# Ledger of designs, part 51: peptides against a protein of PDB entry 3VA4

Target 1, 107 residues: chain A of PDB entry 3VA4
Amino acid sequence: EPIGQLRLFSGTHGPERDFPLYLGKNVVGRSPDCSVALPFPSISKQHAVIEISAWNKAPILQDCGSLNGTQIVKPPRVLPPGVSHRLRDQELILFADFPCQYHRLDV

## One batch from the design tools (peptide; made by RFdiffusion4, then SolubleMPNN)

Design b2_p11_5_s3 (from b2_p11_5, 5 letters changed)
Fold by OpenDDE base, seed 3:
Structure b2_p11_5_s3 (fold): chain B 107 residues (1-107), chain A 11 residues (1-11)
Amino acid sequence: as target 1 above (107 residues)
Amino acid sequence: SYPKVVAEVPP
């Protein structure tokens, strides 16, 4: 059962997509084998990772040294590669130029 | 969201 959800907002690339997030490492990237596959040229093959250790713990977001970076929208901040960021429910994230939102599911 | 300079990553 998914512990969280990552929503990719609709845009010029297409409609909204919702990706389930599970315990462990959820890789975000352009590679098709990523848990959160974002098949866009501005996204690195292995762009970032969302690690969930337990259902009652905040997920950890970490940029994997992506070319175009990972940002938190409010307040705006570029995440340094490899540095852990604890995600808040409803947090807005930019992977390169793609806006997404993390949502904690009630498990 | 905010604008950002984006470069294409090769396949």
Scores: peptide ipSAE 0.197, ipTM 0.804, DockQ to the pose 0.055
Fold by OpenDDE base, seed 2:
Structure b2_p11_5_s3 (fold): chain B 107 residues (1-107), chain A 11 residues (1-11)
Amino acid sequence: as target 1 above (107 residues)
Amino acid sequence: SYPKVVAEVPP
């Protein structure tokens, strides 16, 4: 059962997409095998990872050394590769130029 | 967020 959700907002690429997030590692990337598959040229094959260690614990986001980076919108910052960022509910994230939002699901 | 030039990632 999904514990969270990552929403890719609509844009020039197309309509909104929602990705379920599960316990463990949820890889964000261009590769189709990623939990959060973002099939766009500006996204690295393995771009970032969202790790959820428990249903009642904030997920950890890490950039995986992506070419175009991972950013938090508020407060604005670029995430250094491999550095853990604890996601807040409703947090806005940029993977390259693609805005997304994390939200916690009821468990 | 900070503006950044986005380039296509090679295969």
Scores: peptide ipSAE 0.211, ipTM 0.810, DockQ to the pose 0.053
Fold by OpenDDE base, seed 5:
Structure b2_p11_5_s3 (fold): chain B 107 residues (1-107), chain A 11 residues (1-11)
Amino acid sequence: as target 1 above (107 residues)
Amino acid sequence: SYPKVVAEVPP
């Protein structure tokens, strides 16, 4: 069962989408085989990864060397490629120009 | 931040 959720907010691309996050690696990217598939031109085929090692541990977000970057919104911070960022509940993330929000599920 | 670039989304 999912441990967390990544919400892609609605925008010019279309309506809101909710992606379940599971134990292990949840790849964020334009490629259709990504766990979090964001089929948009500004998203790299493999853009970032959210890794959840255990249900009781905060997920780790890493940019995978994406072209348009991965950023934390508050406070603003561009994530250097390959550097681990521990996600906080309700954290707002930008994959390129797409705003998303992570939250932990009550499981 | 990174420069903005748009690529084609494959079908």
Scores: peptide ipSAE 0.198, ipTM 0.797, DockQ to the pose 0.054
Fold by OpenDDE base, seed 4:
Structure b2_p11_5_s3 (fold): chain B 107 residues (1-107), chain A 11 residues (1-11)
Amino acid sequence: as target 1 above (107 residues)
Amino acid sequence: SYPKVVAEVPP
């Protein structure tokens, strides 16, 4: 059962996509085996990770040393590799130049 | 604004 959702907004790459997020590690990356697979050339094979713990009420986002970075949109902030960022509901995120939004599900 | 990016692989 998903406890969260990551929405990739529509753009030149194509239509909007929704990815379910589960307890544990949800890897974001270009590799097809990632939980959140973003098959785009500007995305690193393993770009970032969204980790959801049973102990925490909010997911933790970490950049995995990606080439083009992970950024919080508002307020604007580039995430240093390996530094934990606590996601808020409706948080807007840039993976490279791809805008996404985290949504907490009621479960 | 969006960051300037570099492709890791060909499109």
Scores: peptide ipSAE 0.194, ipTM 0.797, DockQ to the pose 0.078

Design b2_p11_5_s4 (from b2_p11_5, 4 letters changed)
Fold by OpenDDE base, seed 2:
Structure b2_p11_5_s4 (fold): chain B 107 residues (1-107), chain A 11 residues (1-11)
Amino acid sequence: as target 1 above (107 residues)
Amino acid sequence: SFPKVVADVPP
């Protein structure tokens, strides 16, 4: 049962895609076996991780030392590798130059 | 901590 969702907005790469997020670690990356597989050259094979420890807790986003970085849009900031960021509902995230949005699902 | 992996192609 998914606890959250990560939406990749539509862009030059193609249409919008929605990725379910589950309890535990949800890896974001170019590798096809990532929970959130973003098959784009500018995305690191293992770019970032979204860890959800409980359905009623904010997920933690960490950049995994990606080449092109992970950014929070509002307020704007680049996430240093390995530093925990608590995701708020509706949080807007850039993985490299790909805009995404996290939202919590009803459980 | 997680392994650090960089992209093989820049944007």
Scores: peptide ipSAE 0.187, ipTM 0.741, DockQ to the pose 0.045
Fold by OpenDDE base, seed 5:
Structure b2_p11_5_s4 (fold): chain B 107 residues (1-107), chain A 11 residues (1-11)
Amino acid sequence: as target 1 above (107 residues)
Amino acid sequence: SFPKVVADVPP
């Protein structure tokens, strides 16, 4: 069962989409085999990863050396490649220019 | 923060 959710907000690309997040690695990227598939040309094929090691621990977000970057919105922070960032509930994230939000599911 | 580059989406 999903432990978290990543929401891609609606925008010029189209409507809102919700992606379930599971234990293990949830790859964010343009490649269709990514857990969080963002089929947009500014997204790297493998852009970032959200790793959830346990249901009761904050997920870790890492940029995978993406071309157009990964940012935390508040407070603003660009994530250097491979550096772990613990996601807070309701965290707002930019993958390239695409705003997303992580939230924990009540499981 | 980053220079933006657009790549092709696979068919």
Scores: peptide ipSAE 0.190, ipTM 0.762, DockQ to the pose 0.052
Fold by OpenDDE base, seed 4:
Structure b2_p11_5_s4 (fold): chain B 107 residues (1-107), chain A 11 residues (1-11)
Amino acid sequence: as target 1 above (107 residues)
Amino acid sequence: SFPKVVADVPP
């Protein structure tokens, strides 16, 4: 069962989409085999990773050296590649120019 | 503001 959810907000690309997040590595990227597949030109094939472990209170987000970057919206911060960021529930994230929101599921 | 983005694909 999913432990979290990543919501891609609606925009010029199309309607809102929700992606389930599971234990382990959830790769965000343009490649179709990514757990969170974002098939958009500005998204890198392997853009970022959301890692969820059984012993961590919060998922860890890392940019994977993407071209257009990964940002936290509030407070605003660009994530350097490979630097771990612990996600808070309802946290807003930008993958390139695509706004998303992490939601922790009660399991 | 958001940084300018470019396509991460070959032209």
Scores: peptide ipSAE 0.261, ipTM 0.797, DockQ to the pose 0.051
Fold by OpenDDE base, seed 3:
Structure b2_p11_5_s4 (fold): chain B 107 residues (1-107), chain A 11 residues (1-11)
Amino acid sequence: as target 1 above (107 residues)
Amino acid sequence: SFPKVVADVPP
């Protein structure tokens, strides 16, 4: 079962998409083999990673040295490459300029 | 925060 979810909000790119997140590393990127595949030219092939160590621990988000960056929306801040950020439930994230939201699932 | 740069796209 998935432990979390990453939602890509609808936009000019198309409709909303929900990606399941599992234990271990969930790679976010343009490459089609990423767990969270965002097939957009402004997204790096391997853009970021969401690592989940246990169902009851906050996931860790790291930017992987992406070209167009990873940001937390509230309060706004850019994530330095490779620096761990613990995700809160309902956290809003920008991968490049694509708004997403992390949601913890009750499992 | 970042200027948007279009990366290469897979064929």
Scores: peptide ipSAE 0.207, ipTM 0.766, DockQ to the pose 0.051

Design b2_p11_6_s1 (from b2_p11_6, 4 letters changed)
Fold by OpenDDE base, seed 5:
Structure b2_p11_6_s1 (fold): chain B 107 residues (1-107), chain A 11 residues (1-11)
Amino acid sequence: as target 1 above (107 residues)
Amino acid sequence: PPVTFDPSVLE
């Protein structure tokens, strides 16, 4: 059962996509086997990871040394590779130049 | 480099 969701907003790439997030590691990347597969050239094969250790704890986002980076939108901040960032509900994230939003599911 | 983004455009 998913406990979170990552929304990829619509854009030139296509329509909006919603990715369920589960307990454990949810890898964000261009590789098709990623939990959050973003099949775009500017996304690294293994771009970032959203780890959820427990349903009642905020997810941890870490950039995996991506080429084009991972950023938090408000307030703007580039995430250093491997440094944990605790995600807030409704947080806006940029994976390369792709805007996404995390939100906790009411389950 | 950092990318400027206006979140109000998405909401």
Scores: peptide ipSAE 0.103, ipTM 0.751, DockQ to the pose 0.174
Fold by OpenDDE base, seed 1:
Structure b2_p11_6_s1 (fold): chain B 107 residues (1-107), chain A 11 residues (1-11)
Amino acid sequence: as target 1 above (107 residues)
Amino acid sequence: PPVTFDPSVLE
């Protein structure tokens, strides 16, 4: 069962989409086999990773050296490649220019 | 990276 969710907000690209997050690595990227598949040209094939461990279900977000970056919205911060960022519930994230929100599921 | 985002639009 999913223990988290990443929501891609609606925009010019189309309607809102929700992606389940599971234990282990959830890859965010343009490649269709990514856990969080964002099929947009500005998203790198493997853009970022959200890793959730059994020991601590709070996800760790890392940019994977993406071309157009990964940012935390509030407070604003560009994530350097490979640097771990612990996601807070309801945290807003920009993958390139696509706003998303992490939501912890109550499980 | 480009683009700024105002989180208030989501609240």
Scores: peptide ipSAE 0.105, ipTM 0.752, DockQ to the pose 0.201
Fold by OpenDDE base, seed 2:
Structure b2_p11_6_s1 (fold): chain B 107 residues (1-107), chain A 11 residues (1-11)
Amino acid sequence: as target 1 above (107 residues)
Amino acid sequence: PPVTFDPSVLE
């Protein structure tokens, strides 16, 4: 059962897409095997990871040394590779230039 | 490179 969700907002790439997030590591990347598969050339094959340790604990986001970076929108910050960022509910994230939003699911 | 994004566009 999913613990959270990552929403990819609609844009020039196409419509909105929602990705379930589960306990453990949820890899964000261009590779089709990623939990959050973003099949866009500006996304690294393994771009970032969202790790959820428990249903009642904030997920941890880490950039995996992506080419085009991972950023938090509010407050604005670029995430250095491998540095843990605790995600807040409803947090807005840029993977390269693709805006996404994390939210907790009511489970 | 870092991108400036206005989140109000998505809200």
Scores: peptide ipSAE 0.099, ipTM 0.751, DockQ to the pose 0.186
Fold by OpenDDE base, seed 3:
Structure b2_p11_6_s1 (fold): chain B 107 residues (1-107), chain A 11 residues (1-11)
Amino acid sequence: as target 1 above (107 residues)
Amino acid sequence: PPVTFDPSVLE
């Protein structure tokens, strides 16, 4: 049962995609075995990780030392590698130049 | 390098 969702907005790459997020580590990256697989050259193989410890706790986002970075849109902030960022519901995130949005699923 | 995204896309 998914606890959250990461939405990749539509763009030149194609249509919108929704990725379920589960308890534990949800890796974001270009590698096909990632929980959130973004098969684009500007995305690092292991780009970032969204860790969910419990359904009632905010997920933790960490950049994994990606080449093109991870940013929060509002307010604008570049995430230093390995530094924990608590995701807010409806948070807008840039993985490289790909806009995404996290939201909690009330299940 | 920093990239910008317009949140108005959600509207």
Scores: peptide ipSAE 0.087, ipTM 0.732, DockQ to the pose 0.187

Design b2_p11_6_s2 (from b2_p11_6, 4 letters changed)
Fold by OpenDDE base, seed 3:
Structure b2_p11_6_s2 (fold): chain B 107 residues (1-107), chain A 11 residues (1-11)
Amino acid sequence: as target 1 above (107 residues)
Amino acid sequence: PPVVFDPSVLE
């Protein structure tokens, strides 16, 4: 049962995609075996990780030393590699130049 | 690598 969801907004790459997030580590990256597989050249093979320790705790986002970075949109902030960022519900995230949104699933 | 996000995507 998914605890959260990461939405990749529609764009030149194609339509919107929704990725379920589960307890544990949800890797974001270009590699096809990633939990959140973003098969785009500007995304690193292992770009970032969203770790969910419990359903009632905010997920932790970390950039994994990606080439093109991970940013929070509001307020604007570039995430240093390996530094933990607590995700807020409805948080807007840029993986490279791909806009995404995290939201908690109340299930 | 600052990228400008257009919030109109949410509309």
Scores: peptide ipSAE 0.103, ipTM 0.740, DockQ to the pose 0.206
Fold by OpenDDE base, seed 1:
Structure b2_p11_6_s2 (fold): chain B 107 residues (1-107), chain A 11 residues (1-11)
Amino acid sequence: as target 1 above (107 residues)
Amino acid sequence: PPVVFDPSVLE
């Protein structure tokens, strides 16, 4: 069962989409086999990773050296590649120019 | 990246 969710907000690209997050590595990227598949040209094939461990279910977000970056919205911060960022519930994230929100599921 | 996002629009 999913223990988290990443919501892609609606925009010019189309309607809102929700992606389940599981234990292990959840890759965010343009490649269709990514856990969080964002099929947009500005998203790198493997853009970022959200890793959730059994020991600590709070996700760790890392940019994977993406072309157009990964940012935390509040407070604003560009994530350097490979640097771990522990996601807070309801945290807002920009993958390139696509706003998303992480939600912890009550499980 | 040059993207500016106002989170208040989501609240």
Scores: peptide ipSAE 0.134, ipTM 0.761, DockQ to the pose 0.196
Fold by OpenDDE base, seed 2:
Structure b2_p11_6_s2 (fold): chain B 107 residues (1-107), chain A 11 residues (1-11)
Amino acid sequence: as target 1 above (107 residues)
Amino acid sequence: PPVVFDPSVLE
């Protein structure tokens, strides 16, 4: 059962897409095997990871040394590779230039 | 390079 969700907002790439997030590591990347598969050339094959250790703990986001970076929107910051960022509910994230939003599911 | 994004566009 998913613990959270990552929403990819609609844009020039197409419509909104929602990705379930589970306990453990949820890899964000261009590779189709990723939990959050973003099949866009500006996304690295393994771009970032969202790790959820428990249903009642905030997920941890790490950039995996992506080419075009991972950013938090509010407050604005670029995430250095491998540095843990604790995600807040409803947090807005940029993977390269693709805006996404994390939210907890009521489970 | 970092992207400047206005989140109000998506809210």
Scores: peptide ipSAE 0.140, ipTM 0.768, DockQ to the pose 0.187
Fold by OpenDDE base, seed 5:
Structure b2_p11_6_s2 (fold): chain B 107 residues (1-107), chain A 11 residues (1-11)
Amino acid sequence: as target 1 above (107 residues)
Amino acid sequence: PPVVFDPSVLE
């Protein structure tokens, strides 16, 4: 059962996509086997990871040394590779130039 | 460099 969701907003790439997030590691990347598969050239094969250790704990976002980076939108901040960032509900994230939003599911 | 993004465009 998913406990979180990552929304990829619509854009030139296509329509909005919603990715369920589960306990454990949810890899964000261009590779098709990623939990959050973003099949775009500017996304690294293994771009970032959203790790959820428990249903009652905020997810941890880490950039995996991506080429085009991972950023928090408000306030704007580039995430250094491997540094943990605790995600807030409704947080806006840029993977390369793709805007996404995390939100906790009411389950 | 950091990408400038206006989140109000998405909401």
Scores: peptide ipSAE 0.122, ipTM 0.753, DockQ to the pose 0.169

Design b2_p11_6_s3 (from b2_p11_6, 5 letters changed)
Fold by OpenDDE base, seed 3:
Structure b2_p11_6_s3 (fold): chain B 107 residues (1-107), chain A 11 residues (1-11)
Amino acid sequence: as target 1 above (107 residues)
Amino acid sequence: MPVEFDPSVLD
């Protein structure tokens, strides 16, 4: 069962979407095979990865060398490719220009 | 480069 969630906020692309996150690697990208499939041109085929090693540990976000980048919103920070960032609950993330929010599920 | 996003709209 999912232990986290990534929310894609509503926008010009359409309504809000919620993606379950599981133990292991959750790939974010334009490719339909991604756990978090964001089918938008500005998103790289394999854009980023959210890795969850345990339910009681913060997920790790890494940009995969995406074209348009991955950023933390508050405080603003561009993530260098391959550098691990520990996600906080309620963390706001930009994949390219798409705002998302991670939150831990209570299960 | 991503477009600017104002996080205040999410609060």
Scores: peptide ipSAE 0.046, ipTM 0.698, DockQ to the pose 0.265
Fold by OpenDDE base, seed 2:
Structure b2_p11_6_s3 (fold): chain B 107 residues (1-107), chain A 11 residues (1-11)
Amino acid sequence: as target 1 above (107 residues)
Amino acid sequence: MPVEFDPSVLD
């Protein structure tokens, strides 16, 4: 069962979408086989990864060398490729220009 | 660089 959720907010691309996050690596990218598939041209095929090691540990977000980058919104920070960022509950993330939010599920 | 985002629009 999912340990977390990544929400893609609604926008010009369409309505809100929620993606379940599981133990292990959850790849964010344009490729349809990604755990978090964001089928938009500005998203890299494999854009970023959210790794969840345990239900009681904060997930780790890494940019995978994406073209248009990955940013934390508050406080603002561009994530260098391959650098680990520990996600806080309710954290806001930009994949390219697509705003998302991580939510820890009560498991 | 990505465009600056105002998180208040998501609150």
Scores: peptide ipSAE 0.049, ipTM 0.707, DockQ to the pose 0.199
Fold by OpenDDE base, seed 1:
Structure b2_p11_6_s3 (fold): chain B 107 residues (1-107), chain A 11 residues (1-11)
Amino acid sequence: as target 1 above (107 residues)
Amino acid sequence: MPVEFDPSVLD
């Protein structure tokens, strides 16, 4: 069962999309086999990773050395590659120029 | 870098 959700907001690319997040590594990227597949040219093939452990269900977000970066929206912060950021519920994230929101599922 | 994002548009 999913422990969290990543929502890609609607935009010029199309409608809103929701991606389930599970225990372990949830890779965000352009590659179609990514857990969170964002098939857009500005997204790196393996852009970032959201890791959720059984010990701490709060996700850890890391940029994977993406070309166009990963940012936290509030407060604004560009994530250096490989540096762990603990996601808060309802946190807003930019993968390149695509706004997303993490949502914790109470399961 | 991505363009600036104003989160208030999502409220």
Scores: peptide ipSAE 0.058, ipTM 0.711, DockQ to the pose 0.246
Fold by OpenDDE base, seed 5:
Formats: C-alpha cells, structure tokens, sequence
Structure b2_p11_6_s3 (fold): chain B 107 residues (1-107), chain A 11 residues (1-11)
C-alpha cells in the first residue's frame, strides 16, 4: 500500500500524473524502470531518490548527481547531490524543470 | 539550473 504520492503537474509535456510512493527507495528518473518514471530528456536516468524508511517518518529526498538538478521550490533551494532533504507534506519539488508535489497519504 | 518556478500558477 502506498504511503505517499508524488504528483507531476500538468504542463507542455502532458497531463498530470500521480505516482505512488512506497516503503523503501522510490527512484525518480528517465529510465522506464524507475518508480517515478519521468521520460523526459532533461531528467537524468537516475535523477533522484525518495526514500521512505517508515510510515511515520518524513521521506528523504536526495539528488543522485543529476545533470539538471533537484530543487525545493519554497523556499528556493538547489539540493546538493547526495545530501538528504526531509520532505514536508505538500512539498513542491523541481526535478530539472518539472514541478512536482509530494503529499502524505492518509492511510 | 532551471529558472525558479512560481508555484502560485499551480494553485
């Protein structure tokens, strides 16, 4: 059962997509086998990872050394590669130029 | 790096 959700907002790429997030590592990337598959050229094959170690703990977001970066929107912050960022509920994230939002599911 | 995104347009 998913613990969280990552929403990719609609844009020029197409409609909104919602990705379930599970315990463990949820890889964000262009590769089709990623948990959060963002098949766009500006997204690295292995772009970032959202790791959820427990249902009652904030997920950890790490950039995986992506080419075009991972950013928190509010307040604006570029995440250094490999540095853990605890995701807040409703956190807005840019993977490259793609805006996404994390939210915790009410389970 | 991409330019800052204004999230208000998504609300």
Amino acid sequence: as target 1 above (107 residues)
Amino acid sequence: MPVEFDPSVLD
Scores: peptide ipSAE 0.063, ipTM 0.722, DockQ to the pose 0.196

Design b2_p11_6_s4 (from b2_p11_6, 4 letters changed)
Fold by OpenDDE base, seed 5:
Structure b2_p11_6_s4 (fold): chain B 107 residues (1-107), chain A 11 residues (1-11)
Amino acid sequence: as target 1 above (107 residues)
Amino acid sequence: APVVFDPSVLE
């Protein structure tokens, strides 16, 4: 069962979408086989990865060398490629210019 | 360049 969720907020692309996050690697990208598939031109085919090693550990977000970057919103920070960022509950993330929010599920 | 995003818009 899912341990977390990544929410893509509504925008010009369409309505809000919620993506379940599981143990292991959850790839964020434009490719349709990504766990978090964001089929938008500004998103790299493999843009970033959210890795969850255990249900009781914070997920790790890494940019995968994306063209348009991955950023944390509060406080603002551009994530260098391959550098681990520990996600906080309710954290706001920009994949390129697409705002998302991570939250831990109560399971 | 980094995108400036106002998170209050999402609240």
Scores: peptide ipSAE 0.148, ipTM 0.752, DockQ to the pose 0.173
Fold by OpenDDE base, seed 2:
Structure b2_p11_6_s4 (fold): chain B 107 residues (1-107), chain A 11 residues (1-11)
Amino acid sequence: as target 1 above (107 residues)
Amino acid sequence: APVVFDPSVLE
């Protein structure tokens, strides 16, 4: 059962898409086998990872050395590769230039 | 280069 959700907002690429997030590592990337598959050329094949250790713990976001980076929107911050960022509910994230939002599901 | 994003656009 999904513990959270990552929403890719609508844009020039197309409509909004929602990705379920599960316990463990949820890889964000261009590769089709990623948990959060973002099939766009500016996204690295393995771009970032969202790790959820428990249903009642905030997920950890790490950039995986992506070419075009991972950023937190509020407050603005570029995430250095491999550095853990604890996601807050409703956190806004940029993977390259693609805005996304994390939210916890009530389980 | 970091992307400048206005979150109010999405709210």
Scores: peptide ipSAE 0.162, ipTM 0.765, DockQ to the pose 0.187
Fold by OpenDDE base, seed 3:
Structure b2_p11_6_s4 (fold): chain B 107 residues (1-107), chain A 11 residues (1-11)
Amino acid sequence: as target 1 above (107 residues)
Amino acid sequence: APVVFDPSVLE
């Protein structure tokens, strides 16, 4: 059962997509085997990782040394590679130039 | 490179 969700907002790339997030490491990247597969040229094969240690613990987001970066929207912040960022519910994230939103599931 | 994004667009 998914503990969280990462929503990729609709855009020129296509419609909105929701990705389930589970306990452990949820890799975000262009590679098709990623938990959150974003098949776009500007996304690195292994772009970032969202690690969830427990259902009641905030997920940790880390950029994996991506080419085009990972940013938090509010307040604006570019995440240094490998530095842990604790995600807040409804956090808005930019993977390269793709806007996404993390949402915790209360199930 | 940093990307400018206006979150108001999502509201």
Scores: peptide ipSAE 0.134, ipTM 0.746, DockQ to the pose 0.190
Fold by OpenDDE base, seed 1:
Structure b2_p11_6_s4 (fold): chain B 107 residues (1-107), chain A 11 residues (1-11)
Amino acid sequence: as target 1 above (107 residues)
Amino acid sequence: APVVFDPSVLE
């Protein structure tokens, strides 16, 4: 059962896509093996990771040293590689130039 | 360069 959801908003790339997030590491990247697979050239093979612990279930987002970066939209903030950022419900994130939104599921 | 995203369009 998913603990959270990451929504990739619709855009020139195509329609909206929702990715379930589970306990443990949810890798965001261009590689098809990623939990959150974003098959776009500007996304690194392993771009970022969203880790969810069973203890509090609050996701921790970390950029994995991506080429085009990971940013929090509001307030604006570029995430330094490897620095933990606790995601807030409904938080807007930019992986390169792709806007996404994290949603905490009530489970 | 990264694309500037206006979050207000999602509100």
Scores: peptide ipSAE 0.066, ipTM 0.712, DockQ to the pose 0.249

